Peptides against a protein of PDB entry 4IGA. Designs and how they scored, part 74

Target 1, 116 residues: chain A of PDB entry 4IGA
Amino acid sequence: KRVLIVDDAAFMRMMLKDIITKAGYEVAGEATNGREAVEKYKELKPDIVTMDITMPEMNGIDAIKEIMKIDPNAKIIVCSAMGQQAMVIEAIKAGAKDFIVKPFQPSRVVEALNKV

## One batch from the design tools (peptide; made by RFdiffusion4, then SolubleMPNN)

Design b1_p21_8_s4 (from b1_p21_8, 9 letters changed)
Fold by OpenDDE base, seed 4:
Structure b1_p21_8_s4 (fold): chain B 116 residues (1-116), chain A 21 residues (1-21)
Amino acid sequence: as target 1 above (116 residues)
Amino acid sequence: MEEKIEEVLKKVEEQKKELEA
């Protein structure tokens, strides 16, 4: 399966890329904000998306909503430092399949990838 | 949707507890 990694932080994208590839998944591409995420989703048609929330230009919640308009079957895993209950609820209502709080253990990401 | 929300909320809370431990 191919994964689109969305995060404004280069270090986080690198970390996720390492986890994803070691878990046997392929990285379809990367996006640094919600707008790029939507564009890359259309272009690459990834199987899974890891989505940050706090990003410039377009936040992760809005990106989820836009991707879900494109593909109602999109498999989106949120990875965010914003682990407030209200944010989790909002992300799931928007269409996310899972929510991982930063900082996280690699195993948590792998479990999410395997279950979506 | 409600069931899914509860499921994920549970996972998040469990992860938070692990972080605090």
Scores: peptide ipSAE 0.724, ipTM 0.938, DockQ to the pose 0.877
Fold by OpenDDE base, seed 1:
Structure b1_p21_8_s4 (fold): chain B 116 residues (1-116), chain A 21 residues (1-21)
Amino acid sequence: as target 1 above (116 residues)
Amino acid sequence: MEEKIEEVLKKVEEQKKELEA
C-alpha cells in the first residue's frame, strides 16, 4: 500500500517516512500543508494518508474534509500534538479513521497503518 | 460514528497514559 505523508515539519515527515518504509509500505509522496495534501491526493491517489493538524495555508481538519469530498473511502490517520478530546472528535467526524498523538512510538503508527 | 469516536478516544487516552510513564 502507498502512503501520502502530510506534515509541515520536515523532521516529522522524515520520521514517518522511515517508519512507513520499514513497515513494508511505500511512500507515495509528501505534502507540507493541507492545500498540498489535497492536491497530492488527487495526483497520487494514495491508499493511506498520515495527516498533521496544525499546518499553514490549510489545517489538517479542513484537508480531511476536502479529501473526503474527493474520495469518501479515503483512509486517513491523524498524527498530531493536539491530543485534546475535542480535536480527536472533530478529526473523526471529519472522516479520519484513527488519531495518533505526538510524540508516538513507531509501533502505534504501524498498528494504525495495518488496521485502516 | 459515535462508536468509532469512542473507540479512537480510548486509544488516544491509552497512548497518553503510556506517554506519562
Scores: peptide ipSAE 0.724, ipTM 0.938, DockQ to the pose 0.882
Fold by OpenDDE base, seed 2:
Structure b1_p21_8_s4 (fold): chain B 116 residues (1-116), chain A 21 residues (1-21)
Amino acid sequence: as target 1 above (116 residues)
Amino acid sequence: MEEKIEEVLKKVEEQKKELEA
């Protein structure tokens, strides 16, 4: 399966890329904000998206909503430092399948990838 | 939807506990 990694932090994208590839998944591409995420989703048609929330241009919640308009069957895993209950609820209502709080263990990401 | 929310909230809380341990 192919994964689109969305995060404004280069370090985080690098870390996720390492976890994803070691788990046997392919990285379809990367995006640094929500607008890029939507564009890349249309272009790459990834199987899974890892989505940050706090990003410039367009935040992760809005990106989730836009991707869901494009593909109602999109599989989006949120990875965010914003782990408050209200944010989790908002992400799931927007269409996310899972929510991982930063910092996280690689095993948590792998579990989410396998189950989504 | 509500069932899914509860499922994910549970996972999040479990992860938070692990981070605090």
Scores: peptide ipSAE 0.724, ipTM 0.938, DockQ to the pose 0.873
Fold by OpenDDE base, seed 3:
Structure b1_p21_8_s4 (fold): chain B 116 residues (1-116), chain A 21 residues (1-21)
Amino acid sequence: as target 1 above (116 residues)
Amino acid sequence: MEEKIEEVLKKVEEQKKELEA
């Protein structure tokens, strides 16, 4: 399966790329903000998306909503430092399938990839 | 939807607990 990685931090994208690759998945591409994420989803048609929340241009919640308009069956895993209950609820209501809090262990990401 | 929310909230709380350990 192919994964689109969305995060404004280059270090975080690198970390996720390593985890995803070692887990046997392919990286379809990367996006640095919500607007780019929507564009890349249309272009690459990935099987799974890892989505940051706090980003410039467009935040992750809005990006989830836009991707769900494109593909109601999209598999989106949120990966965010904002782990408060209200944010988790908002992300799931928007269409996300899982929510991972930063910092995280690689095993948590692998579990999410395997379950979506 | 409510059941899914509860499932994910539980996972988040478990992860937070691990972070504090």
Scores: peptide ipSAE 0.719, ipTM 0.937, DockQ to the pose 0.881

## One batch from the design tools (peptide; made by RFdiffusion4, then SolubleMPNN)

Design b1_p22_1_s1 (from b1_p22_1, 13 letters changed)
Fold by OpenDDE base, seed 1:
Structure b1_p22_1_s1 (fold): chain B 116 residues (1-116), chain A 22 residues (1-22)
Amino acid sequence: as target 1 above (116 residues)
Amino acid sequence: MEYEEEAKKILEEAREAAAKAA
C-alpha cells in the first residue's frame, strides 16, 4: 500500500518515511501543509494518509474534511501532540480512522497502518 | 505503551462522541 505523509516538520516526515518503508509500505509522497495534502491526495491517490493535525496556524481537520469529500473511503491516520483530545475528536468526526499520539513508537505507527 | 493507551482511550472517546453527535 502507498502512504501519503503529511506534516509541516521535515524531521517528522523523515521519521514516518523510515517507519513506513521499513514496515513494507511505499511512500506515495509527502505534503507540508493541509492544502498541499489535498492536492497530493488528488494527484497521487494514496491508499493511506498520515495527517498531522497539530500544525501551527494550520487546521489539519480541514484537510481531512476536504479529502473525505474527494474520497469518502479515504484511510486517514491522524498524528497529533499529546493532550489534543478535542482535536482528535474533531478528526474522528471528520472521518479519520485512527489516531497516533506524538511522541510515538514505531510499532504504534505500524499497527495503525495494518489496521486501516 | 503509555502513549498507545492514551491514544486508544482518546479514540474510543472520540468514536463515542462522534456517534452521539450523529
Scores: peptide ipSAE 0.082, ipTM 0.668, DockQ to the pose 0.038
Fold by OpenDDE base, seed 3:
Order: sequence, then structure tokens, then C-alpha cells
Structure b1_p22_1_s1 (fold): chain B 116 residues (1-116), chain A 22 residues (1-22)
Amino acid sequence: as target 1 above (116 residues)
Amino acid sequence: MEYEEEAKKILEEAREAAAKAA
């Protein structure tokens, strides 16, 4: 399966890329904000998306909503430092399948990839 | 991780809340 990685932090994208590839998944591409995420989703048609929340231009919650309009069966895993209850609820209501709080262990990401 | 279990609990509660709101 192919994964689109969305995060404004280059080091985080690199970390996720390493985890995803070692787990046997393919990286479809990368995006640095929510607007790019929506554009890349249309372009690449990935099987799974890892989504940051706090990003410039467009935040992750809005990106989730827009992607779900395009594909209601989208498989989106949130990866964010914002692990507050209200934020998790908002992400799930928007359509996210899982929510991983930063910092995380690689095994947590692999578990999410395998379950969505 | 230190807060992994807490995060999973929040996630589970969020899923339940979202399911009820849908």
C-alpha cells in the first residue's frame, strides 16, 4: 500500500518515511501543509495518509474534511503533538481513523498502518 | 511511551463519542 506523508516538519517526514518503508509500505509522496495534502491526495490517490494537525496555510483538521469530501473512504492516520481530548474528538469526527500522539514509538505507527 | 495508554484511552472515548454523534 502507498502512503502520503503530511507534516510541516522535514525531520518528522523523514522519520515517518523510515518507519513506513521499513514496515513494507511504499511512500506515495509528501506534503508540507493541508492545502498541499489535498492537492497531493487528488494527484497520487494514496491508500493511506499520515496527517499532522498544526500546519501553515491549512491545518490538518480542515485537510481531513476536504479529503473526506473527495474520498469518503480515505484512510487517514493523525500524527500530532496536540493530544488533547478535544482535538482527538475533533479529528475523529472529521473522519480520521486513528490518532497518534507525538512523541511516538515506531511500533505505534506500524500498528495504525496495519489496522486502517 | 509514558502517555501511550492515556492517549489510547482518549482515542477510544473519542471514537465512541463520534459514533454516537453520527
Scores: peptide ipSAE 0.140, ipTM 0.716, DockQ to the pose 0.036
Fold by OpenDDE base, seed 2:
Structure b1_p22_1_s1 (fold): chain B 116 residues (1-116), chain A 22 residues (1-22)
Amino acid sequence: as target 1 above (116 residues)
Amino acid sequence: MEYEEEAKKILEEAREAAAKAA
Protein backbone atom coordinates (compact mmCIF):
# COMPACT_ATOMS: atom_id res chain seq x y z
CA LYS B 1 0.00 0.00 0.00
CA ARG B 2 1.08 3.55 -0.74
CA VAL B 3 0.95 6.33 1.82
CA LEU B 4 0.74 10.08 1.35
CA ILE B 5 2.38 11.90 4.25
CA VAL B 6 1.00 15.32 5.14
CA ASP B 7 2.79 17.46 7.72
CA ASP B 8 4.22 20.96 7.71
CA ALA B 9 7.23 19.79 9.70
CA ALA B 10 10.00 18.27 7.64
CA PHE B 11 11.25 16.32 10.63
CA MET B 12 7.86 14.73 11.17
CA ARG B 13 7.57 13.77 7.53
CA MET B 14 11.00 12.20 7.72
CA MET B 15 10.08 10.26 10.84
CA LEU B 16 6.83 9.00 9.36
CA LYS B 17 8.56 8.07 6.14
CA ASP B 18 11.02 5.94 8.07
CA ILE B 19 8.30 4.21 10.08
CA ILE B 20 6.07 3.64 7.06
CA THR B 21 8.89 2.27 4.95
CA LYS B 22 10.17 -0.04 7.67
CA ALA B 23 6.64 -1.37 8.08
CA GLY B 24 6.63 -2.49 4.47
CA TYR B 25 4.55 0.33 3.02
CA GLU B 26 5.51 2.62 0.20
CA VAL B 27 5.57 6.37 0.51
CA ALA B 28 3.57 7.74 -2.39
CA GLY B 29 4.63 11.28 -1.67
CA GLU B 30 4.63 14.16 0.75
CA ALA B 31 2.62 17.32 1.27
CA THR B 32 3.44 20.29 3.46
CA ASN B 33 -0.02 21.86 3.65
CA GLY B 34 -3.67 21.07 3.08
CA ARG B 35 -3.89 22.38 -0.45
CA GLU B 36 -0.86 20.41 -1.47
CA ALA B 37 -2.34 17.35 0.21
CA VAL B 38 -5.47 17.56 -1.92
CA GLU B 39 -3.45 18.08 -5.07
CA LYS B 40 -1.14 15.19 -4.26
CA TYR B 41 -4.07 12.94 -3.48
CA LYS B 42 -5.51 13.56 -6.92
CA GLU B 43 -2.14 13.06 -8.54
CA LEU B 44 -0.85 10.06 -6.63
CA LYS B 45 -4.08 8.31 -5.64
CA PRO B 46 -2.55 6.90 -2.45
CA ASP B 47 -4.10 4.09 -0.48
CA ILE B 48 -3.60 5.82 2.87
CA VAL B 49 -3.04 9.38 4.06
CA THR B 50 -1.37 10.46 7.28
CA MET B 51 -2.71 13.93 8.01
CA ASP B 52 -1.41 16.51 10.43
CA ILE B 53 -4.31 18.63 11.66
CA THR B 54 -2.43 20.92 14.04
CA MET B 55 -0.34 22.68 11.46
CA PRO B 56 0.35 26.29 12.35
CA GLU B 57 -1.82 28.77 10.47
CA MET B 58 -3.70 25.96 8.76
CA ASN B 59 -6.22 23.34 9.79
CA GLY B 60 -5.96 19.87 8.32
CA ILE B 61 -9.71 19.32 8.63
CA ASP B 62 -10.42 21.13 5.39
CA ALA B 63 -7.93 18.92 3.61
CA ILE B 64 -9.74 15.86 4.92
CA LYS B 65 -13.06 17.20 3.72
CA GLU B 66 -11.75 17.93 0.25
CA ILE B 67 -10.11 14.54 -0.05
CA MET B 68 -13.32 12.85 1.01
CA LYS B 69 -15.15 14.72 -1.73
CA ILE B 70 -12.67 13.32 -4.21
CA ASP B 71 -12.69 9.84 -2.74
CA PRO B 72 -15.34 8.93 -0.18
CA ASN B 73 -13.40 5.76 0.56
CA ALA B 74 -10.18 7.56 1.43
CA LYS B 75 -8.30 6.10 4.36
CA ILE B 76 -7.04 9.00 6.45
CA ILE B 77 -5.10 8.63 9.68
CA VAL B 78 -4.83 11.81 11.70
CA CYS B 79 -1.49 12.49 13.33
CA SER B 80 -1.73 15.46 15.62
CA ALA B 81 -0.78 17.02 18.92
CA MET B 82 -1.96 15.83 22.28
CA GLY B 83 -4.87 17.78 23.68
CA GLN B 84 -6.59 18.59 20.41
CA GLN B 85 -9.77 16.68 21.18
CA ALA B 86 -12.00 19.08 19.30
CA MET B 87 -9.86 18.75 16.21
CA VAL B 88 -10.00 14.97 16.46
CA ILE B 89 -13.76 15.10 16.67
CA GLU B 90 -13.92 17.26 13.58
CA ALA B 91 -11.52 14.96 11.78
CA ILE B 92 -13.69 11.95 12.53
CA LYS B 93 -16.78 13.82 11.42
CA ALA B 94 -14.98 14.68 8.23
CA GLY B 95 -14.19 11.02 7.62
CA ALA B 96 -10.87 10.20 9.27
CA LYS B 97 -10.54 6.53 10.17
CA ASP B 98 -7.98 6.68 12.96
CA PHE B 99 -5.99 9.07 15.11
CA ILE B 100 -2.46 9.08 16.47
CA VAL B 101 -1.23 11.46 19.16
CA LYS B 102 2.15 13.13 18.87
CA PRO B 103 4.63 12.21 20.13
CA PHE B 104 3.85 8.70 18.98
CA GLN B 105 5.49 5.32 19.08
CA PRO B 106 6.29 3.68 15.77
CA SER B 107 4.19 0.67 16.70
CA ARG B 108 1.11 2.86 16.95
CA VAL B 109 1.63 4.15 13.45
CA VAL B 110 2.06 0.62 12.15
CA GLU B 111 -1.07 -0.50 13.93
CA ALA B 112 -3.08 2.28 12.34
CA LEU B 113 -1.69 1.55 8.89
CA ASN B 114 -2.57 -2.12 9.21
CA LYS B 115 -6.12 -1.51 10.36
CA VAL B 116 -7.48 1.07 7.93
CA MET A 1 1.89 3.24 25.27
CA GLU A 2 0.45 6.18 27.12
CA TYR A 3 -0.03 8.04 23.89
CA GLU A 4 -1.48 5.01 22.17
CA GLU A 5 -4.08 4.69 24.85
CA GLU A 6 -4.84 8.37 24.67
CA ALA A 7 -5.30 8.17 20.93
CA LYS A 8 -7.67 5.24 21.21
CA LYS A 9 -9.66 6.95 23.91
CA ILE A 10 -9.94 10.16 21.95
CA LEU A 11 -10.93 8.28 18.82
CA GLU A 12 -13.63 6.43 20.67
CA GLU A 13 -14.96 9.63 22.14
CA ALA A 14 -14.82 11.33 18.78
CA ARG A 15 -16.70 8.50 17.11
CA GLU A 16 -19.37 8.63 19.75
CA ALA A 17 -19.66 12.37 19.40
CA ALA A 18 -19.85 12.08 15.63
CA ALA A 19 -22.54 9.43 15.87
CA LYS A 20 -24.61 11.60 18.15
CA ALA A 21 -24.25 14.54 15.83
CA ALA A 22 -25.31 12.53 12.78
Scores: peptide ipSAE 0.125, ipTM 0.701, DockQ to the pose 0.038
Fold by OpenDDE base, seed 5:
Structure b1_p22_1_s1 (fold): chain B 116 residues (1-116), chain A 22 residues (1-22)
Amino acid sequence: as target 1 above (116 residues)
Amino acid sequence: MEYEEEAKKILEEAREAAAKAA
């Protein structure tokens, strides 16, 4: 399965890339904001998306909604910062299949990938 | 996390709703 990684932080994308690759998944590509995520989804047609919903100057929830319009069967796992309860709930209502709270353990990411 | 259980509940409700609508 191929994964699109969405996060504004280069370090976080690198961390997720390492975890995803070691777990036997392929990284389809990366996006640094919500608009780029939508564009990359159309281009790459990934099987799974990891979506940062706490990106500054960009609403990750909007990206989820737009991707769901493109593909109602999209598999989106949201990654949120501690203390973002309202945003996590909103992401789930928008169609996210699972959520992970930062800071996270690699095993939690793998668990989410395997379940969606 | 403080909101883990609430988020899990919402997730489960959303999954059930999706299954019923499909």
Scores: peptide ipSAE 0.058, ipTM 0.637, DockQ to the pose 0.032

Design b1_p22_1_s2 (from b1_p22_1, 13 letters changed)
Fold by OpenDDE base, seed 3:
Structure b1_p22_1_s2 (fold): chain B 116 residues (1-116), chain A 22 residues (1-22)
Amino acid sequence: as target 1 above (116 residues)
Amino acid sequence: MEAREEAEKILKEVLEERRKLE
């Protein structure tokens, strides 16, 4: 399966890329914001999306909503920091299939990838 | 650790309830 990684932090994208590839998944591409995520989803047609929803001044939930319009069967895993429970709930309501809390263990990421 | 586990538990419950509605 191919994964689109969405996060504004280059370090986080790199970390996820490492975990994803070591788990036997392919990285379809990367996006640095919600708008780019929607564009990349259309372009790459990934099987799974990891979506950061803690980006400052940027609502990752909107990206989820737009992707769900494109593909109601989209498999989106949201990544959130501690204290962002309300946003994660909104992301789930918007159609996210699973969540990962930062900081995360690689095994938790793999579990989410396998579950969706 | 405990705060994280509690948060994850709550979020998991929300997710499971949402899945039932789909």
Scores: peptide ipSAE 0.212, ipTM 0.745, DockQ to the pose 0.035
Fold by OpenDDE base, seed 1:
Structure b1_p22_1_s2 (fold): chain B 116 residues (1-116), chain A 22 residues (1-22)
Amino acid sequence: as target 1 above (116 residues)
Amino acid sequence: MEAREEAEKILKEVLEERRKLE
């Protein structure tokens, strides 16, 4: 399966890319904000999206809503920081299929990828 | 650790309830 990685932090994208690749998934591409995420989803048509919530330009919630309009069956795993419980709930309501709390263990990421 | 585990538990419950509605 192919994964689109969405995070404004280059380090986080790198970390996720390493975990995803080592787990036997393919990285379809990367996005640095919610607007780019929507564009890349249309272009790459990934099987799974890892979506950061707190991003400049367009946040993860808005990106989820737009992606769900494009593909109601999108498999989005939301990535959140501690204290963002309300935002994660909103992400789930918007259509996210799972969540990961930062900082995360690689096994937790793999578990989420396997479940969606 | 405790605060994280509690948060994850709550979020998991919300997710599970949402999945039941699908």
Scores: peptide ipSAE 0.209, ipTM 0.741, DockQ to the pose 0.035
Fold by OpenDDE base, seed 5:
Structure b1_p22_1_s2 (fold): chain B 116 residues (1-116), chain A 22 residues (1-22)
Amino acid sequence: as target 1 above (116 residues)
Amino acid sequence: MEAREEAEKILKEVLEERRKLE
């Protein structure tokens, strides 16, 4: 399966890329913001999306909603920081299939990838 | 860790409820 990684932090994208690749998944591409995420989803049509929802001054929920409009069957895993429970709830309501809380272990990421 | 587990439990419950609606 091919994964689109969405996070504004280069470090986080790198970490996820390593985990995803080592788990035997293919990285379809990367996006650094919600707009790019939507564009890349249309372009790449990935099987799974990892979506950071803790991006400063960016509504990660909007990206989820837009992707879900494009593909109601989209498999989005949201990545959140501690204390962002309300936003994760909104992400789930918007259609996210699973969630990962930062800081995370690689095994948790793999578990989420396998579940969706 | 304990606070995280509590948070994850709540989020998991929300996720499960949402999945039932789909």
Scores: peptide ipSAE 0.213, ipTM 0.747, DockQ to the pose 0.035
Fold by OpenDDE base, seed 4:
Structure b1_p22_1_s2 (fold): chain B 116 residues (1-116), chain A 22 residues (1-22)
Amino acid sequence: as target 1 above (116 residues)
Amino acid sequence: MEAREEAEKILKEVLEERRKLE
């Protein structure tokens, strides 16, 4: 399966890419904000999306809403920092299929990928 | 750690309730 990684932090994208690749998934591409995430989803048609919430330009919640308009069956795993419970709830309401709390262990990421 | 686990529990419950509606 192919994964689109969405996070404004280059370090976080790199870490997720390593975890995803080592778990036997393919990285379809990367996005650095919510607007780019929507564009990349249309272009790449990934099987799974890892979606950061707090991003410039367009936040992850709005990106989820737009992706769900494109593909109601999209498999989106939201990635959030501690203290963003309200935002994660909104992401779930918007259509996210699972969530991961930062900082996370690689096994938690793999578990989410396998579950969705 | 405790606060995180509690937060994750709440979020998991929300996710489960959402899945029931699908």
Scores: peptide ipSAE 0.203, ipTM 0.735, DockQ to the pose 0.035

Design b1_p22_1_s4 (from b1_p22_1, 14 letters changed)
Fold by OpenDDE base, seed 3:
Structure b1_p22_1_s4 (fold): chain B 116 residues (1-116), chain A 22 residues (1-22)
Amino acid sequence: as target 1 above (116 residues)
Amino acid sequence: MEARKEAEELLEKAKEEEERLK
């Protein structure tokens, strides 16, 4: 399966790329904000998306909503430092399949990838 | 560790709520 990685932090994208590839998944591409994520989703048609929340231009919640309009079957895993109840609920309501809190263990990301 | 467990519990509750609303 192919994964689109969305995060404004280059080091986070690198970390996720390492975890994803070691788990036997392919990286379809990367995005640095929610607008780019929507564009890359259309272009690359990934099987899974890892989505940060706090990003410039367009946040992760809005990106989830836009991707779900394109593909109601999209498999989006949120990966964010913000584990607040309101944020988790909002991400799930937008269509996220899982929510991972930063900092995370690699095994948690692998579990999420395998589950969606 | 605690933050992870709390978030997983919140996610489960949020999913159950979403399913009830659909």
Scores: peptide ipSAE 0.028, ipTM 0.570, DockQ to the pose 0.036
Fold by OpenDDE base, seed 5:
Structure b1_p22_1_s4 (fold): chain B 116 residues (1-116), chain A 22 residues (1-22)
Amino acid sequence: as target 1 above (116 residues)
Amino acid sequence: MEARKEAEELLEKAKEEEERLK
């Protein structure tokens, strides 16, 4: 399966890329904000998206909503900071399939990838 | 570990709520 990685932090994208590739998944591409995520989703048609919430230009919630308009069957795993309960609920209501709290263990990311 | 469990529980509750609203 091919994964689109969405995070404004280059270090986080690098970390996720390492985890994803070591788990036997392919990285379809990367996005640095919600607008780019929507564009890359259309372009790459990934099987899975890892989605940060707190991003410039367009946040992850809005990106989820736009991706779900494109593909109602999109498999989006939210990867975001702890303590954002309202944002978790909004992400799930927007169509996210799973939620991973930062900082995360590689095994948790793999578990989420395998489950969706 | 605790924060993860809390998030997973919240996720489950939110999904149950979403399904109820559909």
Scores: peptide ipSAE 0.042, ipTM 0.602, DockQ to the pose 0.035
Fold by OpenDDE base, seed 2:
Structure b1_p22_1_s4 (fold): chain B 116 residues (1-116), chain A 22 residues (1-22)
Amino acid sequence: as target 1 above (116 residues)
Amino acid sequence: MEARKEAEELLEKAKEEEERLK
């Protein structure tokens, strides 16, 4: 399966890329904000999306909503900072399938990837 | 209604995960 990684932090994208590839998934591409995430989703049509919530230009919740308009069957895993419980709820309501709390263990990312 | 229940269940799991990370 191919994964689109969405996070404004380059180090986070790199970390996720390492975890995803070691788990036997392919990285379809990367996005640095919600607008780019929507554009990349249309272009790449990934099987799974890892979605950061707090991003400039367009946040992850709005990106989820737009992606769900494109593909109601999109498989989106939210990556959220500690203390963002309300945002996680809103992301799930928007159509996200699972969540990961930062900081995370690689095994937790793999679990989420395998679940969706 | 269903999406809300799922969100609440996931929120509870998120809280448990947060406690595990502390």
Scores: peptide ipSAE 0.179, ipTM 0.725, DockQ to the pose 0.058
Fold by OpenDDE base, seed 1:
Structure b1_p22_1_s4 (fold): chain B 116 residues (1-116), chain A 22 residues (1-22)
Amino acid sequence: as target 1 above (116 residues)
Amino acid sequence: MEARKEAEELLEKAKEEEERLK
């Protein structure tokens, strides 16, 4: 399966890319904000999206809503910081299938990828 | 461990709310 990684932090994208690749998944591409995420989803048609919530330009919740308009069957895993429980709930309501709390262990990312 | 448990509980509640809104 191919994964689109969405996070404004370069370090987080690198970390996720390493975990995803070592787990035997393919990285379809990367996006640094919600607008890029929507554009990359249309272009790459990934099987799974890892979605950061707090991003400039367009936040992850709005990106989820737009992706779900494109593909109601999209498999989106939210990546959220501690204390952002309300934002996770809103992301799930928008159509996200699972979540990962930051900081995360690699095994938790793999578990989420395998579940969706 | 605690953060994971809290998150799992919140996710389950969120899913229940999503189904209620459909």
Scores: peptide ipSAE 0.050, ipTM 0.605, DockQ to the pose 0.036

Design b1_p22_2_s1 (from b1_p22_2, 14 letters changed)
Fold by OpenDDE base, seed 1:
Structure b1_p22_2_s1 (fold): chain B 116 residues (1-116), chain A 22 residues (1-22)
Amino acid sequence: as target 1 above (116 residues)
Amino acid sequence: SELEEQLQKFLEALKKALEALK
């Protein structure tokens, strides 16, 4: 399966790319903000999306909502430092399939990828 | 971790609740 990685932090994108590829998944592409994420989703049609929340231009919650309008069956895994219940609820309401709080262990990401 | 376990349980509960409302 192909994964679109969305995060404004280059380090985090690199980390996720390493985890994803080592787990046997393919990286479809990367996006650095929510607006790019939406456009990349349309372009690449990935099987799975890892989505950061706090990003410039467009945050992850809004990006999830827009992607879900495009593809109601989108498989989006949130990866965020903002693990407050309110944010988790918002992500779920937007359509996220999972929510991973930063910092995380690689095994948690792999588990999420395998589950969605 | 314990935190992850708690979060997962919470998420599962929320997902079930949301699905039940649909």
Scores: peptide ipSAE 0.050, ipTM 0.607, DockQ to the pose 0.029
Fold by OpenDDE base, seed 3:
Structure b1_p22_2_s1 (fold): chain B 116 residues (1-116), chain A 22 residues (1-22)
Amino acid sequence: as target 1 above (116 residues)
Amino acid sequence: SELEEQLQKFLEALKKALEALK
């Protein structure tokens, strides 16, 4: 399966790329903000998306909503430092299939990838 | 870790609850 990685932090994208590839998944591409994420989803048609929340241009919640309009069956895993209950609820309501709080263990990401 | 385990359980519980309301 192919994964689109969305995060404004280059270090985080690198970390996720390592985890994803070592777990046997392919990286479809990367995006650095929510607007780019929507564009890349259309272009690459990935099987799974890892989505940051706090990003410039467009935040992750809005990006989830836009992607769900394109593909109601999109598999989006949120990966965010903002693990407050309200944010988790908003992400799930928007259509996220899972929510991973930073900092995380690699095994948590792998579990999420395998589950969605 | 223990903290990670508890957080995962919390998130799964929230997910299930929200899905049930849809």
Scores: peptide ipSAE 0.050, ipTM 0.618, DockQ to the pose 0.032
Fold by OpenDDE base, seed 4:
Structure b1_p22_2_s1 (fold): chain B 116 residues (1-116), chain A 22 residues (1-22)
Amino acid sequence: as target 1 above (116 residues)
Amino acid sequence: SELEEQLQKFLEALKKALEALK
């Protein structure tokens, strides 16, 4: 399966890329903000998206909503430092399939990838 | 971690609740 990695932090994208590839998944591409994420989703048609929340231009919640408009069956895993219940609720309401709180262990990401 | 475990359980509950409202 192909994964689109969305995070404004280069180091986080690198980390996720390493985890994703070692787990046997393919990286479809990367996005650095929510607007780019939506564009890349249309372009790449990935199987899975890892989505940061706090990003410039467009945050992850809005990106999820826009992607869900494009593809109601999108598989989006949120990966965020903002693990408050309110944010989790918003992510789920937007259509996220999972929510990973930063910092995380690689196994948690792999579990999420395998489950969605 | 403990936080992740708690969050996961919370998410599962939320997902079920949302499905029930459809």
Scores: peptide ipSAE 0.054, ipTM 0.606, DockQ to the pose 0.029
Fold by OpenDDE base, seed 2:
Structure b1_p22_2_s1 (fold): chain B 116 residues (1-116), chain A 22 residues (1-22)
Amino acid sequence: as target 1 above (116 residues)
Amino acid sequence: SELEEQLQKFLEALKKALEALK
């Protein structure tokens, strides 16, 4: 399966890329904000998306909503430092399949990838 | 971590609740 990695932090994208690749998944591409995420989703047609929340241009919640409009069956895993219950609820309502709080262990990401 | 474990339990509960409302 192919994964689109969305995060405004280069280090985080690198970390996720390593985890995803080592887990046997392919990295379809990367996006640095929600607007780019929507564009890349259309372009790359990934199987899974890892989605940050706090990003410039467009936040992750809005990106999830826009992607779900494009593909109601999109598999989106949120990876965010914003682990408050309210944010988790918003992500779920938007259509996220999972929510991983930063900092996380690689195994947690792999688990999420395997379950969606 | 303990935080992630608690969050996961909460998340699963919320997802179940949302599905039940559909």
Scores: peptide ipSAE 0.070, ipTM 0.619, DockQ to the pose 0.030

